# Peptides against a protein of PDB entry 7AE7, part 310

Target 1, 321 residues: chain A of PDB entry 7AE7
Amino acid sequence: KVYKDLREFLEVLEQEGQLIRVKEEVNPEPDIAAAGRAAANLGKNQPAVFFEKIKGYKYSVVTNVHGSWQNHALMLGLDKNTSTKDQFYELNRRWDKFPVPPNVVKREAAPCKENVIDKDINLFEILPLYRINEQDGGFYISKASVVTADPEYPDDFNKLNVGTYRIQVKDRDRVGIQALAMHDIAVQLEKAEAENKPLPIAITIGNNPLVTFMASTPVGYNQNEYEFVGALQDGVPMDIVKSDLYDHLYVPAGSEVVLEGHIIPRVRTVEGPFGEFPGSYSGARLQCEVKIDRITHRTNPIFENLYLGIPWTEIDYLMAL

## One batch from the design tools (peptide; made by RFdiffusion4, then SolubleMPNN)

Design b2_p30_7_s3 (from b2_p30_7, 10 letters changed)
Fold by OpenDDE base, seed 2:
Structure b2_p30_7_s3 (fold): chain B 321 residues (1-321), chain A 30 residues (1-30)
Amino acid sequence: as target 1 above (321 residues)
Amino acid sequence: SAFEEELRKKIGPADPAKTQALVDKILAFP
């Protein structure tokens, strides 16, 4: 089985008994984090948790999508009871199919383009934002696939980077991004900042589960994560579409939400604290600031966000494979 | 942020009993 988007994956998770649907209205804090923690603490067969109704917001949230070995097996289109050993074997077998180039679809064929917001941008109207941890310094987007390009080689598709970074919401149209020196985005930002230019960025939320997996998996600077997604789909290309603002940035065609904007050159603002583990906060740091200039989204967009909590988090599963 | 304060006023406090009932529902998942 290959998935076009998050929705097709959530349907399979629900059919396989790997998704809890919460139909009652919840408070965004602490209910979403508490529920995600409860799901992670089941010890086995940890389901995704889908919240249909969030008080104060219009749209839904899903958490713990990658939060179990069963969900990982299903992501690969395997039987949910496939052993971790056999999952690793299949991942390695498919990895050798790299590169599998994506299909570039037309704008009118991309579900992520169903709705556009280009004025009076307010992230809180589109994303049901909540604290993952009570002591978090703000609202985080922790499961986005962030798309950037090399500003010296913008047309080199092999240098297109799709990565997962810690993103703190700062204002209605602003986010902080943690770009560490070891990340490909930091290399690209350094080049842009040397010229005092903005770095174009697309922050994509609610993707095909293999896009989210590959965005969390380190690859070479001259390797495109979308070409690995095609490899992990056993040679079936994924669908991508051009961003609205930038001809050289491509986003997953099926993304629930796309935040298009730019990293402001040579600006650093306070980011954090963020609880990577309960009681273990990464200190406040000066990090990059992104201005959001355009949003595209599917009708009734699903906010996919990471659950972070002891003992095994969704991030541990994303990093273990 | 000012927006967060407005949002918190709009949402109001959580009900700990409802939060616990949600947790219990998830822990009872087969």
Scores: peptide ipSAE 0.600, ipTM 0.942, DockQ to the pose 0.822
Fold by OpenDDE base, seed 1:
Structure b2_p30_7_s3 (fold): chain B 321 residues (1-321), chain A 30 residues (1-30)
Amino acid sequence: as target 1 above (321 residues)
Amino acid sequence: SAFEEELRKKIGPADPAKTQALVDKILAFP
């Protein structure tokens, strides 16, 4: 099976007994993190956890979407009991289908364009933000697929980068992003900053699970992650749509939320601490700052966020392949 | 942040008993 969006995947997870639906109102802290920890501690068949009602917020959260081998098998459209070995074999077989170019859909056909916010931007009105760990220095967006391009080659689709980065919410319309020197975004940012120009960015949240997987998988600088998503869909193209602000940035058509904006050139702000592991915090670092200029979102957007827990984190399942 | 303080006032304190009941519900998931 191929999924167009997160919603189609969550439906399959629920049908397969791999999703817990929490219908009662929860407190964002500590209930979401506590529930995520409990789900990861089940030891096997760790389900996604869907929170329908979060006190103080309008919208829902889902966590632990990739948090088990069963969920990973289902992401590949396999039987949930497919062995890890057979999942790896199938992943490698599909990888050889690269490139599978995406379909560019019209704006009116893209669910991520159902609603627009272009003034008085407030991330807290759209995203039910919470601390993943009690001692986190702020609210993190940890499963975003971040779209950037080479500012010297903006029309080269092969240089379009879709990556996963730690994003700390700084203000209503500001986020910090961790761009490490080993990431393609850091190369692109260096080029923009050399000219003292903003780097265009689209931060996409709540995607087709293979987009989230590929955004977490290192690929070559001249390879497009969307063309790998099509390969991992066994040769079925994914649907992308042009961003509203930038002609050269394309986002998944089915994204729950798209934050469009720019990295402010030559600005660095303190980020963290962040709990990469329970009880283990990364030190505060200087990170680049993103101004959010536009939001597009689906009606009743689902905030997909990472669960970090013991003994295995959702990251371990995303990186184990 | 000022917004976080406003949000905390709106949400109020967590109820540890409700948090535990949620955890217990998840741990009982088949």
Scores: peptide ipSAE 0.581, ipTM 0.938, DockQ to the pose 0.803
Fold by OpenDDE base, seed 4:
Structure b2_p30_7_s3 (fold): chain B 321 residues (1-321), chain A 30 residues (1-30)
Amino acid sequence: as target 1 above (321 residues)
Amino acid sequence: SAFEEELRKKIGPADPAKTQALVDKILAFP
């Protein structure tokens, strides 16, 4: 099976007994993190946890989507009981199909374009933000697929980067992004900052699970993650759509939320602390700042976010393949 | 941030008993 979006995957997870639906209103803190920890602590068959009602917010949260080998099997469209060995074999077999170019869909056909916010942007109206860890210095978006391009070669689709980065909410319309020198985004940012230009960015939330997987998987600088998604879909192209602000940025057509904006050149702001592991906080660092200029979102958008806790957590499964 | 404080004030404190009941529900998942 191939999934167009997060919703199709969540439906399958629920059908397969790999999703807990929480219908009662929860407090964003600590209930979401406590639930994510509880799901991880099951030790096997760890389900996604879907929260329909978050106190103080309008929309839903899902966590632990990639939180088990069963969820990974289902992501690949395999039987949930497919062995890790057979999943790895199938992953490698499909990897050899690279490149599988994506389909570019029209704006009117892209679910991520159902709603637009281009003024009075407030991330807290769209995303049910919460602390993942008690001592976190703020609210994090930990499972976004971030789209950037090479500013020297903006029309080179092979240099389009889709990566996962730690994002801290700074204000209603601002986020910090952790761009490390080892990430392709840092190369692209360096080029933009050399000219004192903004780097165009699209931060996408709630994607096809293979997009999230590939955004967390290191690839070559001249390799497009969307072309790997098509390979991992066994040769079925994924659907992408042009961003609203930038002709050279493409986002998953099915994204729940797309934050379009720019990295402010030569600005660094304090980010953190963040609990990467229980009892281990990354210190405060100077990180890049993104101005959000436009939001597009699906009606009743689902905020997909990680729980970062004791291994084996969702991040360990995302990095294990 | 000031906005975070306003949000916290709006949401109010969690009920530890409800949080525990949620955790117990998840731990009981088959």
Scores: peptide ipSAE 0.613, ipTM 0.943, DockQ to the pose 0.833
Fold by OpenDDE base, seed 5:
Structure b2_p30_7_s3 (fold): chain B 321 residues (1-321), chain A 30 residues (1-30)
Amino acid sequence: as target 1 above (321 residues)
Amino acid sequence: SAFEEELRKKIGPADPAKTQALVDKILAFP
């Protein structure tokens, strides 16, 4: 099975008994993190946890979407009981289909374009933000697929990068992003900052599960993650759409939320602390700052966020293959 | 931030009993 968006995947997770639907209103802190920990502590068959109602917010949250081998099998469109060995075999078999170019859809055909916010931007109105860990220095967007291009070769689709980075909410329309030197975004940012230019960015939230997987998987700088998504879909192209602000940035057509903006050149602000591991907080670091200039979103957008817990985090499953 | 304080006032304190009931519900998942 191939999924167009997060919603089609969540439907399958629910049908397969791999999603807990929480219909009662929850407090964003500590209930979401506590529920995520409980789901991870099941030891096997760890389900996604979908919260329909978050106190103080309008929209829903889903966590632990990739938080088990069963969810990972279902992401590949396999039986949920497919062994890790057979999942790895199938992943490798499909990887050899690279490249599978995406379909570029029209703006009117892209669900991520259903609603637009271009003034008075407030991230807290669109995302049910919460602390993942009680001692976190702020709210994190930890499962976004971040789209950037090479500023020297903006029209080279092979240099379009889709990556996962730690993002801290700094203000209503500002986020900090951790662009480490080992990330492709750091190469692109260095080129932009050399010229004292902003780096265009699209932060996409709530994607097709294979987009999130590929955004967390290291690939070559001249390899497009969307072409790997098509390979992992067994040769079925994924759907992408042009960003609203930038002709050279393409986002998943089915994204729940797209934050379009720019990295402010040569600005660094304090980020953290963040609980990278339970009981282990990173110190405060200087990180890049993104100005959000436009939001597009689906009607009733789902905030997909990473679960970080003991003994295995959702990131451990995303990085295990 | 002032905004977070306003949000916290709007949400109010968590109820530990409700949090525990949610955890228990998840731990009882088959």
Scores: peptide ipSAE 0.595, ipTM 0.941, DockQ to the pose 0.758

Design b2_p30_7_s4 (from b2_p30_7, 17 letters changed)
Fold by OpenDDE base, seed 3:
Structure b2_p30_7_s4 (fold): chain B 321 residues (1-321), chain A 30 residues (1-30)
Amino acid sequence: as target 1 above (321 residues)
Amino acid sequence: SKTEEELRKEIGPADEERVKKLVEKILNYK
């Protein structure tokens, strides 16, 4: 089984009894975090939690999508009861199929292009933002696949990076991004800032689960995460589409939301605190600032977000493979 | 265009009973 988008995966999770649908209206705080914690604390067979109605918002949230070994098996298109050992074996077998080049689809064929916002951008109108932890200094987008390129080699597809970073919402059209030195984005940003140029960026939310997995998996600087997604799909190419603002950036065709913009060169703003671990908050830090210039999104976009807490949580499963 | 303050006012206080029921629903799912 191969998934084109998050929605196809959520359907399979629901069919397999690995998704709880919450149909009643919830408060964004603390209900989403409380539910995510409860799901994570089941110890085994942890389901995704899908919230159809969130008070104050128009759209839905899903959390804990990668929150169990069963969900990981299903992500690989395996039986949900596939052992962790067999999942690793199959993952390694498929990894050797790299590279599997993606299909570039036309704009009109890409679900992520169904709606466009290019003026009066307000992230709060598109994303049901909530605090994951009560003491969080703001709202975080914690499960985005962030697309950037090497500014010296923008047309080198092998240097196109898809990574996961901590993103704090700063304003209606601004986010802070944590680009650590160990991340490929930091190398690309350094090159852009050396010339005092913006770094083009596409922040993609609600993807094919293998895109999210690969965005959380370190690969070589000259290796494309989309080509690994194709490998992990057992040789079936994934679908990508050109970004609207940049000819050199490609996004998953099925993304629920795409935030296109740029990292402002040589600007640092206060980010945090964020509860990375229960009882442990990272202090406020100076981080990069992204200006959002354009949004594309599916009709009724699903905000996929991460639950963070005591291991084992979704982040631990994403990092364990 | 909602401000965070306007959003907070619209959402209102936490409903502890709702949260409890939601958690119980999840814990008893399997």
Scores: peptide ipSAE 0.452, ipTM 0.893, DockQ to the pose 0.602
Fold by OpenDDE base, seed 2:
Structure b2_p30_7_s4 (fold): chain B 321 residues (1-321), chain A 30 residues (1-30)
Amino acid sequence: as target 1 above (321 residues)
Amino acid sequence: SKTEEELRKEIGPADEERVKKLVEKILNYK
């Protein structure tokens, strides 16, 4: 099976008994993190946790989408009981199909374009933001697929980068992003900052699970993650759509939320602390600042976020493949 | 538009009993 979006995958997870639906109203803190921790600590068959009602917010949250080998098997369209060995075999077999170019769909056909916010942007109205750890210095978006291009070669689709980065909410329309030197985004940012230009960015939230997987998987600078998604879909192209602000940035057509904006050149702001590991917090750092200029989103958008703070979290599964 | 402060005020304090029940629900799921 191939999934167009997060919702199709969540439906399958629920059908397969790999999703806990929380229908009762919860507080964003500490309830979401506590529930995510409990799900991660089940040891096997760890389900996703879907929160329908969050006090103070309008929309839902889902966590632990990639939180088990069963969820990974289902992501690949395999039986949930497929062994890790067979999952790796199938992944490697499909990897050889690269490149599988995506389909560019029309704006009207892209679910991520159902709603637009282009003024008075407030991230808290769209995302049910919460602290993952009690001592976190702010709210994090930890499972976004971030789209950037090479500013010297913006029309080179092979240099379009889709990556996962730590993003802290700084204000209603501002986020900090951790762009480390080893990340492709850092190369692209360096080029933009050399000319004192903004770097265009699209931060996509709630995607096809293979997009999230590939955004967390290192690939070559001249390789497009969307073309790997098509390969991992056994040769079925994924659907992408042009961003609203930038002709050279393409986002998954099915994204729940797309934050379009720019990295402000040569500006660094305080980020953190962040609970990376149990009882371990990163110090405060100076990180890049993103101005959000436009939001597009599906009706009743689902905020997909990562649980962090115990070994064998969802991130460990994403990095294991 | 809601500020973070307004949001926190609306949310109110943590409910430890609710958290406990939620965790128990998850732990007993499988």
Scores: peptide ipSAE 0.442, ipTM 0.889, DockQ to the pose 0.609
Fold by OpenDDE base, seed 5:
Structure b2_p30_7_s4 (fold): chain B 321 residues (1-321), chain A 30 residues (1-30)
Amino acid sequence: as target 1 above (321 residues)
Amino acid sequence: SKTEEELRKEIGPADEERVKKLVEKILNYK
């Protein structure tokens, strides 16, 4: 089984008994985090949790999508009871199919382009933002696949980076991003800042689960994560589309929300604290700031967000490979 | 556009009993 988008994957999770649908209205805090924690505490076969109605917001949230070995097996299109050993074997077998180039679709064929916001941008109108941890210094977008390119080689598709970074909402149209020196985005940002130029960025939310997986998986600087997604789909190309603002940035065609903008050169603002682990908060730091210039989104977009909690966080499953 | 503060005022306070029921629902799902 290959998935075009998050919605097809959520449908399979529900059919396989690996998704809990919460139909009653919930408060964004603490209900979402409490339910996510409860799902993680099941110890095995941890389901995704889908919230249809969130008080004060128009759109839905899903969490814990990658929160179990069963969900991971289903992501690979395997039986949900496939052993961890066999999942690793299959992943390694498919990895050798790299590269599988993506299919570039027309704008009209990309679901992420159904709606456009290019003025009076307010992230709170599109994303049902909530605190994951009580002591979090703000709202985080923790499961985005962030697309950037090498500003020296913008047309080199092999240098197009799709990564996962900690993103704090700072204002209606501003987010902080943690670009650590070990990340490929930091190399690209350094090149842009040397010239005092903005770095173009697309922050994509609610993707094909293999896109999210590959964005969380370290690859070489000259390797494109989309070409690995095609490999992990056993040789079936994924669909990508050109961003609206930048000719050299491509986003998943099926993304629920795409935030297009730029990293402001040589600007650093306070970010955090963030609860990376229960009882352990990273201190406040100076981080990069992104201006959001354009949003595209599917009709009734689903906000996929990371669950961070004990005993195993969703990130542990994403990084366990 | 609504500010964060205005949005939070519309949401109102947490309901601890509602949260407990939600958690129980999740824990008893299977």
Scores: peptide ipSAE 0.491, ipTM 0.906, DockQ to the pose 0.597
Fold by OpenDDE base, seed 1:
Structure b2_p30_7_s4 (fold): chain B 321 residues (1-321), chain A 30 residues (1-30)
Amino acid sequence: as target 1 above (321 residues)
Amino acid sequence: SKTEEELRKEIGPADEERVKKLVEKILNYK
């Protein structure tokens, strides 16, 4: 089975008993994090947790989407009880199908384009932001697939990077992003900053689960994550759409929310503290600042965010490959 | 546009009993 978007995957998770729907209104803090911890602590068959109603916000949150081997099997379109070994064999088999080029769909066919915000941008109106850990220095977007390109080769689709990065909300229309020197985005940013130019960026939230998976999986600088998604879909291309602001950036057609903007050149802001593990906080770091210039989103967008807890965390499942 | 402070005021304090019930619901799911 192939999923067009997060919603199709969540439906399957629910059908397979791998999603808990919380219908009662919750507080964003500490309820979401507490529920995520409880789900992760089940030890096996850890479900996603879907919060329909969050006090102070209009939209929903889902956490722990990749939080179990069962969810991972379902992501691959396998039986939820498929052994870890067999999942790896199937993943490796499909990996050899790379590259599978994506389909570029028209703007009108892309669900992520249903709504547009281009003025008075306020992330708090679109995303039910919350602290993952009580001592977190701010709100984090931890499960976004971030799209950037090589500014010297903007038309080289093989250099289009789709990665996952720690993103802290700084203001209504600003986020900090951690671009480590080892990340492809850092190479691209260095080129832009050398010329004192903004780096175009699209931060995509609530994607096809294989997009999120590939965004967390290191690939070569000249390899496109979307072409691996097609491979992992057993040769079925994924659907992408051109960003609104940039001709050279493509986003998943089914994204719940797309934040389009730019990394401000040669600006660094303080980030953190962030709880990478329970009781372990990273110190404050200087990070890049992104200005959000445009938002596109599905009607009633679902904010997919990472649950960070005790291993086995959702990160462990995303990185265990 | 709501500030973070305005949002916090609207949300109010944590409800420990609600959190407890939510956690219990999840722990008893399977």
Scores: peptide ipSAE 0.442, ipTM 0.893, DockQ to the pose 0.615

